# Ledger of designs, part 57: peptides against a protein of PDB entry 1IK9

Target 1, 211 residues: chain A of PDB entry 1IK9
Amino acid sequence: MERKISRIHLVSEPSITHFLQVSWEKTLESGFVITLTDGHSAWTGTVSESEISQEADDMAMEKGKYVGELRKALLSGAGPADVYTFNFSKESCYFFFEKNLKDVSFRLGSFNLEKVENPAEVIRELICYCLDTIAENQAKNEHLQKENERLLRDWNDVQGRFEKCVSAKEALETDLYKRFILVLNEKKTKIRSLHNKLLNAAQEREKDIKQ
Target 2, 207 residues: chain A of PDB entry 1IK9 as posed
Amino acid sequence: MERKISRIHLVSEPSITHFLQVSWEKTLESGFVITLTDGHSAWTGTVSESEISQEADDMAMEKGKYVGELRKALLSADVYTFNFSKESAYFFFEKNLKDVSFRLGSFNLEKVENPAEVIRELIAYALDTIAENQAKNEHLQKENERLLRDWNDVQGRFEKAVSAKEALETDLYKRFILVLNEKKTKIRSLHNKLLNAAQEREKDIKQ
Target 3, 195 residues: chain B of PDB entry 1IK9 as posed
Amino acid sequence: MERKISRIHLVSEPSITHFLQVSWEKTLESGFVITLTDGHSAWTGTVSESEISQEADDMAMEKGKYVGELRKALLSVYTFNFSKESAYFFFEKNLKDVSFRLGSFNLEKVENPAEVIRELIAYALDTIAENQAKNEHLQKENERLLRDWNDVQGRFEKAVSAKEALETDLYKRFILVLNEKKTKIRSLHNKLLNA

## One batch from the design tools (peptide; aimed at target 1 Y177, target 1 (a further copy) K187)

Design b2_p21_7_s4 (made by RFdiffusion4, then SolubleMPNN; from b2_p21_7, 14 letters changed)
Fold by OpenDDE base, seed 3:
Parts: structure tokens; C-alpha cells; sequence
Structure b2_p21_7_s4 (fold): chain B 211 residues (1-211), chain C 211 residues (1-211), chain A 21 residues (1-21)
């Protein structure tokens, strides 16, 4: 079961924050339970998939689009300022809400609610759910913080290995060139020595021919 | 102002979850406001720094240690099972709590509360605070998730650069050795050619002497 | 003969220094 609690303002009681709880299984389209409370009284209604389909048909709206609007209205609270207007009659237990656009307001949905006999149980359960949600979100935040600290350590380790690899590459290149120059100089010295021996042998032969 | 809400069980009403709100400025030691509710009625009391000091003195406990126990009792809820026992008389508005140890239970503190005239306002404000805390924790969670994804990308980038640096080091070493061997082989060929010229010149001179 | 063997030995020691780089 999924649940969302939102604060709303009723047009009839704009000074009193109300709370709208919506509970559903997997998707809002399959139906939901709506609960309204002012912290003293509570009202609950069950909305079936058939009622959602009927409201969509009555509006000439595609069901998925209608459910998308229901989700924005009922699960986002007020949303951005004044986009959704909520109305409730405590006398008739009739709840309805309107979408306010620049040029037009229209009724988005309506539900008959029933007054809860023991509103304190509903309020206690609602507060319990809020506290459970806070605890779960705190645990997730602590986990993500520890994961971020791990990732930062792992990044610093790889960065340090990378810098060592760069320095070791430059050092290797420099060392190999120095050693190679030594080798080449020895071979150049041997070539020069052999050329001098050849020149001397040629000069001696030219002396032997001149007797 | 800091605030903590905890669920507690009263010894007198173990079947009904109660909520204990504690509100304070910076530190619990400077005093706090305690609010108890069952979702129908609410009771509030203000505890001053002087009352906290007096309770610590009456217990012969160091103030900082006493405040540390208050924090565990009042801000952690029940804590681990049965460590703290909460008592409240709706008739006297007297709230007291005990610490249960293996061998001894002792009263940790007591407060006279006042019944709130409009409990619905207290309950609404408590729910508002819970919803605000949920929203803040969700925003922190989303931020930490985005930071986690950033750190993972940065780690993968550095890891990929490191692997390229390792491969480039090995390739550099191999290429330098191949180039060096080519130059050495050219020098060895030149040395061998000069030795053969010296041997031929010596053989010609030995013929000229026999001749 | 002796000088050629010393030169061949120096060349081999030099090749070994290059191979053991």
C-alpha cells in the first residue's frame, strides 16, 4: 500500500489547515481511500476504479489523463499557489475539488465521505505514518551520506594512483633516454676508434710503398 | 528552535499510542516545551533551565549527565524496549518517567502539564511539522542522490584515465626499446663492417711482406 | 684474438645492460 498526506485549505475554512490522506495499492487508477482531517474530526471515503472511470467519462477526459490530474491535485497538496481549490461540507460530507486555470475553473472530482466515529485513531495512525516516514528517510539519508564518503575516498585513491602513474611514465621515459644515450655514445666511440685504426693502417701502407 | 516528536506508551493507556513533542532552543539544557497528545487531547508544559538543574540536584546527578538521560528518554521515544517507562495522569496533569535498569528502576523526571484548550491546533501544527520534515528530508535525499551520481561519474572518469595511463606507460616502454634496438643494430653493423675492413687490410699487408 | 674477445665481451655486457633496462 502506498500513502500520501498533504496539507490543504478548504474554501469554507481557509484559516484552518486540513490534511488530505490518500492511500492506494500500486496505482491511483485502481482506486484509493481518501481521508480528510482538521486534527479534531476525520472523514473517510473509498473511491473505486469504476468511480474514477465514471468521473473521467463524465468529464469527457481520457482516464490516464484524468488520473494524472487526480495525482497532481490529491498527492501534491495545493501544488503551486491556487491551482487546485478544495471544498468540503461537514453537513453533507461532500468533498469536491476544482482546477483553476487562467481563463476557466472546472470541477476535477467529487467524493462523498463518511464521518469517522473515532477520529483520534485516524489522527494517531496518520502521525505514526509521518514519524515512520521521517525515520525511513533519515536512514536513507545516513546511508547516502556514508556512500558519498566512500565514493569520495575511492575517488581520492584512484586520483593518487593516476598522478603516480603519470609521474612514473615521465620518469621512465627520461631514464630510458639517458641509458640509451650512454649506449649510443659507447658505440660511437668504438666506431671512431676503428676509423682511426683504418687511417693509421692506410698511412703505414703508403709509407711502405714509398723505399 | 529545534523539535523532536516521539511515539510513547503510557503505563495507564498501553493500547493507545501517545506522542511526545519536545521543543527547545539550541540545547535541551536551556529548557524546553513538552507537549503530550493522544490525537484527541493535548497537554503542554514549559520546563526551565532552573527546573532541569533542580531535578539534577534532587537526583544527586551531574547536570550534563542528567540532560544526557533526558535527551535519551524524551527525544528517542521508547529507545530500546522497556528502558524508559512513561506515566501520565489526565486528572492531575502530572507526567513522570522512569529509567528501568536490570536491578533498579528510578524516576528520571516529572512535569506538571496543562490541558490545551484547543488540542486540534496543537495536533495540526504537529502534523504540519512532520510534513515539513518529510519534505526537507526528501529534498536532502534527492540532493545526496545527485551528489552520489556525480561522484560515481567522477570516479569512472579518473579510473578510465588511470587505465589509459597504465597502458600508455607499457606502450611507451615497448616502443622505446624497439626503436633503441633498431639504432643499436645499425651501429653493430657499422662496427662489423669496419672490423672486416681492418682484417682485409691486415691480410693484404701480410701478403706484401711475404711478397 | 684477446682484444677481439674483450671487445665481444664488452658488446655482450652492453647488450645485457640494454636487455636488463
Amino acid sequence: as target 1 above (211 residues)
Amino acid sequence: as target 1 above (211 residues)
Amino acid sequence: DKEEKEEEKEEKEFENKLLNL
Scores: peptide ipSAE 0.022, ipTM 0.824, DockQ to the pose 0.059
OpenDDE base, seeds 1, 2, 4, 5: peptide ipSAE 0.021, 0.022, 0.020, 0.022; ipTM 0.826, 0.824, 0.825, 0.825; seeds 1, 2, 5 fail the geometry check

Design b2_p21_8 (made by RFdiffusion4)
Pose (drawn by RFdiffusion4):
Structure b2_p21_8 (pose): chain A 207 residues (1-76, 81-211), chain B 195 residues (1-76, 83-201), chain P 21 residues (1-21)
Amino acid sequence: as target 2 above (207 residues)
Amino acid sequence: as target 3 above (195 residues)
Amino acid sequence: EEEIEAYEAEFEEKEKEIEEE
């Protein structure tokens, strides 16, 4: 059981703002209840599933395509106009294309006997919605703060692992260098003794 | 300018639900407007900064402690009474085995209730709209942080596993370079023996 | 021979780095 409460402007009353409340079960296609209120009175009407299928036929439209038009228009490049007569309780709306507009929907609403009850329920629904949302945003705020920390934690764990690696690498190389260079000292020493022995043989060949 | 709209029940009409709307600027301490509505009529009252502090005196409470009680009672066990004939509004606090008048307001019936009701409904719809948008922004951040975390965690897994492969990998190379020095040393020594 | 020369060069570079430090 879903609903949408939207504000709308009627052509015959651009001064005051009205409110449209549409409620259904699962899908608009199965039918819906529509209520119009100016904050004092309320007018209500119903549209059955069969009435929707018929209206789509009379409009030469694919049924789902027609319901899509209803969703854009009633549940808030597509320009829509709304008219209402308090004298007749007739409510209709048109889609305004280029130089060509057409009747998209018409409802004979009935003035409600208990406007206050309807208005109170509407406000109550809105307040409940505001409430459910805040709870959700709070749940997400906490999850947000938890992740900001869980990242900072592991980020630090990362920097430490890297810094530990660098310290270990240089530590290993330092030992290596020492051993390698000690050998080099022996090589140079041996190499030079050999040279010396070559120069001594060379001197015996020459004298 | 902030406001809170609460759903309440009056003692003289537990059947019907009323709505209490409280509005202010910065803090209740500087005064506020309170509106009561049943969806048909509406009653309003203004409470100045001067009256509030005045009440804080009659009670001998710090203006802060007193405003605190109002916040709990008016912005949502608290009991509410209203007489449509007198427009007098008062509320009490109920503890274990006692109750006491906490405050009152002389409200006045509003001339154009529909205007007030329309503005109240409009505010609620805007609030729903802004809250739904924030729920999206925070939803995405929750996603970005989730991804960013997995990234770094992966970097950590890779980094730690590297530090553990380092000693073994570097020691092999060192053996290889070292074995080359020794070979040279042996060959030199062997030459020297030649001579 | 080429692998030994590449690692010897690596350890000579590291020697120079440590001397500079």

Design b2_p21_8_s1 (made by RFdiffusion4, then SolubleMPNN; from b2_p21_8, 7 letters changed)
Fold by OpenDDE base, seed 5:
Structure b2_p21_8_s1 (fold): chain B 211 residues (1-211), chain C 211 residues (1-211), chain A 21 residues (1-21)
Amino acid sequence: as target 1 above (211 residues)
Amino acid sequence: as target 1 above (211 residues)
Amino acid sequence: SEKIKELEKEFEEKEKEFEEE
């Protein structure tokens, strides 16, 4: 079961933060349970898939688009306060909300809620859910932090190995060229020596012919 | 101001989850505000640094060790349920808790609480704090996740560059050796050719002398 | 290094073979 708790301000009680809990299975489209609380009283209603479909039809809106607007209104948390207006009558237990556009406000949805007999249980469960969510998020954050520290170490290690590899490549190239030049110069010296011996032998032969 | 909310079970009401909020500035040692709620009623007390010091003295415990035990009892959340036992009288508003050791249970602390006139405000503020904490933890989680993905990309990039550097070093060494062998073989061939010319010149000179 | 040493050694061995003929 998925759940979202949002802070809302009611038009009737703008000084009192209310909490809107929406609970659903897999998708909001399949229906949901809505719970409203002021921290003293609670009101709950169940909205069926058929009611959602009927409201979409009554609004002449595509169901997917309508559910998208419901998600923005009911699950966004404290979005910019001015786009969605929430109304609740404690007498009638009638909850409705409006979307405020630039030039047009329209009712987006309405639900009949029932006053919960034991609001303390609903409030305790809501607080438990919040505390569980905090604990889960803390555990995820600690895990991600440790993973990030690991990845940073691993990056530094491979970067240092890469820099050593670059330096070792340049050193190898330089050393190989130096050694090659030495050997090549020895062979050039031997070639010069042999050429000089050949020239001397030719000159001596030319002297022996000239007697 | 720092705050911790914990679930506790009262010995007097073991079937009802209570919430213990502790709020303090910088350190628990400097004093704290304790709030207990069942989701309907709330009770609050202020514990001064002097009271904490007095309780540590009464227990014949070092203050730092005592505050360490307070932190474990009051801030640990749902630690293993059996180490700390919480008691509250709604009539006297007296809260006390015991540490249960293997062979000894002792009172760790006791506080006089006052019943809050408007518990709904305390409960709303507590829920607001939980929702804010969830939002902050979610934002941290999303940030750490993005950082993790970045670090993993950066690691893969440098690893791939390192592997290319290793391969390029081996290829360079092989290519340089091949080029050097070719040049050395050319010089070796030239040396052999010059030696053969020298030998032939010496043999012709020996023939001219015998003639 | 080893392959340069091998080439140097192979060159010295072939210089010795050339002095012994």
Scores: peptide ipSAE 0.023, ipTM 0.817, DockQ to the pose 0.072
OpenDDE base, seeds 1, 2, 3, 4: peptide ipSAE 0.022, 0.023, 0.022, 0.022; ipTM 0.818, 0.818, 0.815, 0.818; seeds 1, 2, 3, 4 fail the geometry check

Design b2_p21_8_s2 (made by RFdiffusion4, then SolubleMPNN; from b2_p21_8, 11 letters changed)
Fold by OpenDDE base, seed 3:
Structure b2_p21_8_s2 (fold): chain B 211 residues (1-211), chain C 211 residues (1-211), chain A 21 residues (1-21)
Amino acid sequence: as target 1 above (211 residues)
Amino acid sequence: as target 1 above (211 residues)
Amino acid sequence: MEEIKELEEEFKKKEEEFKKE
């Protein structure tokens, strides 16, 4: 089961933070359990897939779009834009919420809740879930931090090897050229010496023919 | 102010999860505020630096060691080892906790608490803190994940450049050797040709002298 | 580094062969 807890403000009690817990299986479309608490009392209700479908039909809204609006209203908390307003009557246990656009406000949904007999148990379980979520997120943070440190070490190792490879390539090229020039110069000197010997031999032969 | 919330079990109510909130400035040694709740009632007390020092002295324990034990008892929650036992009387509002070692149990500390008049406010604030902590931890997780993805890309980029550098070095060396051999072979052929011309000229001169 | 040394040694051997011929 997936769960989301959010802070909401009720129109009737704007100075008192309420908490809205929604729990569901895989998707909100299959239905969900909604729990409202003020830290003293708690109210819960189960919303079926059929109720979600009926509310979408009554609004003349496509079901997937309606579920998308439910997700934004019920799971995001009071977003900074006050786009969603929440209403609850403790007397009737009727919970309803509205979407407020610039020129249009409409009721997005309504649920009948029931007062929980033992609200302390629901509140304790809610706090337990928050503490478990904190612990899980901390463990994930520690894991990601260790991975970051590993990746940084691996990057530094490859970077160092790359720099050594570049330097080694330049050194090799320079050394090969120096050695090549030395051997070529020796061969050029030998060729020049042999040409001079041939020229001298030809000049001596021309002198011997001219007595 | 730093804050830690943990789950504890009271010896008097072992079936009911209690929550222990500790809040402090920089270090626990400077004093702390302790809040206990069962999700219905809440109790709070302020522990001064002088009380911490006095409790350490009464135990004949070094203050830093005592604060270290307080940190383990009050901030870690009931660790899996049940090393710490918590006691609270709702009548006297007296909270005390013991450390249980194999053959020795001792009282680690005791605090006088006061019943909170508006426990719902304390509970709401506690839940708000948990939700804020969850949101902060999620934002940190998302940041660390993006850093991991960046570091992995940077590693792949350097690795690819390194592999190209290695291949370029091998290719350069092979090409330089091939060019060197070609030029050397041309020079060797020219040297051999010049030597043969010199030998022929010497043989012709020897024929002309015998003539 | 070892590959560079091996290549330097091969180059030196080829250079010596080219000096003897």
Scores: peptide ipSAE 0.023, ipTM 0.827, DockQ to the pose 0.087
OpenDDE base, seeds 1, 2, 4, 5: peptide ipSAE 0.021, 0.023, 0.023, 0.023; ipTM 0.828, 0.829, 0.828, 0.828; seeds 1, 2, 4, 5 fail the geometry check

Design b2_p21_8_s3 (made by RFdiffusion4, then SolubleMPNN; from b2_p21_8, 8 letters changed)
Fold by OpenDDE base, seed 4:
Structure b2_p21_8_s3 (fold): chain B 211 residues (1-211), chain C 211 residues (1-211), chain A 21 residues (1-21)
Amino acid sequence: as target 1 above (211 residues)
Amino acid sequence: as target 1 above (211 residues)
Amino acid sequence: SEEIKKLEEEFEKKEKEFLEE
């Protein structure tokens, strides 16, 4: 079961924060349970997949698009831009919500809720879920922080090895050249010496021919 | 202001989850506000720094150690090991808690609470705080996730550069040696040629002397 | 990398200078 709790404002009671809980199995399209509370009273209703399909048909909306709007309205809470308006009558237990666009407002859905006999139990369970969610998110955050610290260390280690490899490459190249020059200069000196010996031998032979 | 909400079980009502909220300014030692709720009723009390100091003195405990025990009892909730027991009388509004050790239980503190006239407001504010804390933790988690993904990319980039640097170093070394061997072999061939010319010249001179 | 290519070019230049010497 998946669950989302959001803060909403009712048109009838704009000064009192209400909480809207939606719970569903795998997908919101398959139906959901809706719970409304003001911190004293609670109301619950169940919406079936058939009711969701009927609401989409009545609106002449494609089901996937309709479920997408339901998800924004019911799971996101009132987004930062009051795009969704919530209404509830405590007398009729009728809940409905509207999407407000610049030039057009339309009803997105309506549900019959039932007053919960023991609202304190629903409220306690809701607070428990919030506290459990906080603990889970803190544990995930601590894990990600430790992983971040690990990745930063690993990055610094590879960076330091890379810099050492660059420096070692330059040093090796310089050393190889120095060694090459030394050996080559020795061979050049030996060639020059042998050439001079050949010239001297030729000059001596020319002297010996001239007696 | 800092705040912590924890789940507790009262000895008098072990089947009903209660919530203990503690709020304080900077340090718990400077005093705190305590709120207890069962999701229907709420009770609040204020504890001063002087009362905390007096409780520590009455217990013959060092103040910092006492505050450390208060922090464990009141902010951690009932830790996994039922080390702290909570008691509350709705009639007297007297709250007290005990530390349970294997052979000794002792009172850690006691507070007079007052019944809140509008518990629904306190409960709504508590749920709001939980939802805000969830949202803050989610935002921190998303930030850390994005930072981890960045660090992983940066690590892969440096690792790939390092591997290329290693391969390029080996290739450069191999190329330098090949070029060096070619030039060296040319010079060795020239030395051998010059030596043979010197030997031939010496042999011809020895023939000319015998002739 | 550009650094490796630059080192290779410096090497070829030094080799050429050394062969002309």
Scores: peptide ipSAE 0.022, ipTM 0.820, DockQ to the pose 0.082; fails the geometry check
OpenDDE base, seeds 1, 2, 3, 5: peptide ipSAE 0.018, 0.019, 0.020, 0.019; ipTM 0.819, 0.819, 0.818, 0.818; seeds 1, 2, 3, 5 fail the geometry check

Design b2_p21_8_s4 (made by RFdiffusion4, then SolubleMPNN; from b2_p21_8, 9 letters changed)
Fold by OpenDDE base, seed 3:
Structure b2_p21_8_s4 (fold): chain B 211 residues (1-211), chain C 211 residues (1-211), chain A 21 residues (1-21)
Amino acid sequence: as target 1 above (211 residues)
Amino acid sequence: as target 1 above (211 residues)
Amino acid sequence: SEEIKKLEKEFEEKEEEFKKE
């Protein structure tokens, strides 16, 4: 089961932060449990897949689009833009919310809630879930931090090896070329010396024939 | 101001999870505010630096060691080992906790709390703090994940350049050696040919002289 | 790459000088 808790403001009680918990299986489309609390009282209702389909049909909205709007309204909390307005009557236990666009406001959904007999238990469980989520997220942060530090070390090691390899390539090329030039020059000198000896021998023979 | 919320079990109410909030400035040694709640009622007390020093002296414990034990008791929650036992009287508003070792249990600290007039406000603020902490930790997790993905790409890029540099170095060395051997062999062949021509010229001259 | 090509070219030019001699 997935869960999201968000803070909301009710139009009837704008000075009191309320908390909206939504719990669902896999997708919000399959239905969900909604819980509202002010930190003293709590109210809970169940919304079925059939009710979600009926609300979408009554709105003349495609179901996937409607569920997408429900997800934004119920799971995101009040974004800084008052795009979604929440209303609740403690007497009727009727919860409803509106989407506010520039030129039109319309009711997005409405639910009947029931007052919880033991609100303290619901509030304690909600706080426990928050504390568990904090602990899980902290453990994930510590893991990701250690992995970042590892990847940075591994990057520095490969970078250092790469720079050494570049320098070693340049040094090798320079050394090989110097050695080749030395050996080639020695061979060139020997060839020149042998050619001069042949020319001298030919000139001496031509002198001996001319007597 | 730093804050930590933990879940605890009271000896008097072992079936009901309580929440212990501790708030302090820089170090727990400078004093702290302690808040206890069961999700319906709340109790708060302030502990001064002087009271912490006095409790350490009364226990005949070094202050830094005492504060270290307070930190473990009050900030870690009940670890899975029942090392710290928490007690609270709703009538006297007296909160105390004990450290349990194998052979000895001793009182680690005790505080007078006051019942909060508006517990719902304290509970709402506590839930808000939990939700803010979750949001901050999620943002940090997303940042660290993106940084990990960046570092992994950068590592793969350098690794690929390093492998290409190694292969290019080996190829260069092999090519230069092959070219050098070819040139060297050609020069050796020319030297041999010139020596043979010199020997033949000398033999012909020796024949002409005998002639 | 450019430095390798430069050294290869210098080597080829010296090979050509050595073939003419």
Scores: peptide ipSAE 0.024, ipTM 0.822, DockQ to the pose 0.082
OpenDDE base, seeds 1, 2, 4, 5: peptide ipSAE 0.014, 0.018, 0.019, 0.016; ipTM 0.815, 0.820, 0.822, 0.820; seeds 1, 2, 4 fail the geometry check

## One batch from the design tools (peptide; aimed at target 1 E173 N185, target 1 (a further copy) V183)

Design b2_p22_1 (made by RFdiffusion4)
Pose (drawn by RFdiffusion4):
Structure b2_p22_1 (pose): chain A 207 residues (1-76, 81-211), chain B 195 residues (1-76, 83-201), chain P 22 residues (1-22)
Amino acid sequence: as target 2 above (207 residues)
Amino acid sequence: as target 3 above (195 residues)
Amino acid sequence: AEELAAVEAEKAAAEAAEAAAE
């Protein structure tokens, strides 16, 4: 059981703002209840599933395509106009294309005996919605704060692992260099002794 | 300018639900407007900064402590009474085995209730709209942080596993380069022996 | 002389190799 409460402007009353409440079960296609209120009175109407299928035929439209139009217009490049007569309780709306507009929907609403009850329920629904949302935003705020920390934690764990690696690498190399260089000292020494021995043989050949 | 709309029940009409709307600027301490509505009529009252502090005195409470009680009672066990004939509104606090009048307001019937009711409904719809948008923004940040975390965690796994491969990998190379030096040293020694 | 020049080449090559290794 879902609903949408939207504000709308009627052509015959651009001064005051009205409210449209549409409620259904699962899908608009199966039918819906529509209520119009100016904050004092309320007018209500119903549209059955069969009435929707028929209206789509009379409009030469694919049924799902027609329901799509109803969703854009009633549940808030597509321009829509709304008219209402308090004298007749007739409510209709048209889609305004280029130089060509057409009747998209018409409802004979009935003035409600208990406007206050309807208005109170509507406001109550809105307040419940505001409430459910806040609880959700709070739940997400906490999850947000948890992740901001869980990141900072592991980020630090990362920097430490890297810094530990660098310290270990330089430490190993330092030892290596010492051993390698000691050998080089031996090589240089040997190398030079050999040379010296070669210069000595050379001197014997020359004298 | 902030506001809170609460659903309440009056002692003289537990059947019907009323709505209490409280509005202010910065803090209740500087005064506020309170509106009561049953969806048909509406009653309003203004409470000045001067009246509030005055009430803090009659009670001998710090203006802060007193405003605190109002916040708990008016912005949502608290009991509410209203007489449509007198327009007098008062509320009490109920503790274990006692109750006491906490405050009252002389409200006045509003001339155009529909206007007030329309503005109240409009506010609620805007609030719903804004809250739904924030739920999206925070939902995406929750996603970005989830991804960013997996990234770094992966970097950590890779980094730690590297530090553990380092000693073994570097030592092999060192053996290789070192074995080269020794060979040279042997060959040199051998040459010296030649001579 | 030839023997001596061979031992001086081997020594220069060994010193070049050790300089490259550094």

Design b2_p22_1_s1 (made by RFdiffusion4, then SolubleMPNN; from b2_p22_1, 14 letters changed)
Fold by OpenDDE base, seed 5:
Structure b2_p22_1_s1 (fold): chain B 211 residues (1-211), chain C 211 residues (1-211), chain A 22 residues (1-22)
Amino acid sequence: as target 1 above (211 residues)
Amino acid sequence: as target 1 above (211 residues)
Amino acid sequence: SEELQKVQEEAKKLEEEEKKEE
């Protein structure tokens, strides 16, 4: 089961923060349980897949689009943009919500809720879910933090090896050239010496021919 | 202000999960506000720094150690190890807790709480704090996840550059040696040729003298 | 002698090769 709790304001009680819990299996389209609480009372209703389909048809809206609007209204938390207006009558237990556009407000959906006999149990369970969610998120945060610290160390280690490799390549090139020049110069000196000996031998032969 | 909410079980009501909220400024040692709720009623008390010091003295415990025990009892959440036992009388509003060791149980602390006149407000504020904490932790998780993905990309990029540097170093060494061997072999061939010419010139001179 | 000229030409070629290797 998936669950989302959001903070909402009711038009009838704008000074009292209410909490809207929505619970569903896999997809919101297959139906959901809606619970409203003010921290003292709670109201719950079950919305079936058939009711969602009927509301979409009554609105002349494509079902996927309608469910998308339900998801935004019921699961997003009421952000500061009053795009969705929530209404609840404690007397009738009738919950309805509207989408407010620039030029048009329209009813998005309506549900009959039932007053919970033991609201304290619903509130305790809701708080438990919040605390469990906090604990799970903290554990994920600690894990991701440790992983980030590991990845940063690993990056620094590879970077340091890379810099050493670059320096070692340049040093190798320089050393190889120096060694080669030394050997080459030795060979050049030997060639020059042999040429001078050949020249001297040729000059002596030319002297011996000239008596 | 720092705050911690924990789930606890009272000895008097073991079937009903209670929530213990502790709020403090900077350190628990400087005093704290304790709130207990069952989701219907709430009880609050303020514990001063002087009361904490007095309880530490009465226990003949070093203050820092005592505060360390308070932190474990009141802030850790009751883990499955019943190391801390919580008691509350709704009639007297007296809250006390014990530390259970193998051979000794001792009272760790006790506080007088006051019944909150409007528990719904306390419960709503507590739920708001939980929802805000969830939102903050989710934002941290998303940030850490994106940072993790960035660090992994950066690591892969450096690793790929490092591997290319290693291969380029080996290729450079091989290429330089091949070029050097070619030039050195040319010089060796020239030296051998010049030696043969010198030997021939010397042999011809020896023939001319015998002649 | 033709031999002395050949040795002198080879010496000049060596000096030119040395200048290309510097």
Scores: peptide ipSAE 0.022, ipTM 0.820, DockQ to the pose 0.719
OpenDDE base, seeds 1, 2, 3, 4: peptide ipSAE 0.021, 0.021, 0.021, 0.021; ipTM 0.821, 0.820, 0.819, 0.820; seed 3 fails the geometry check

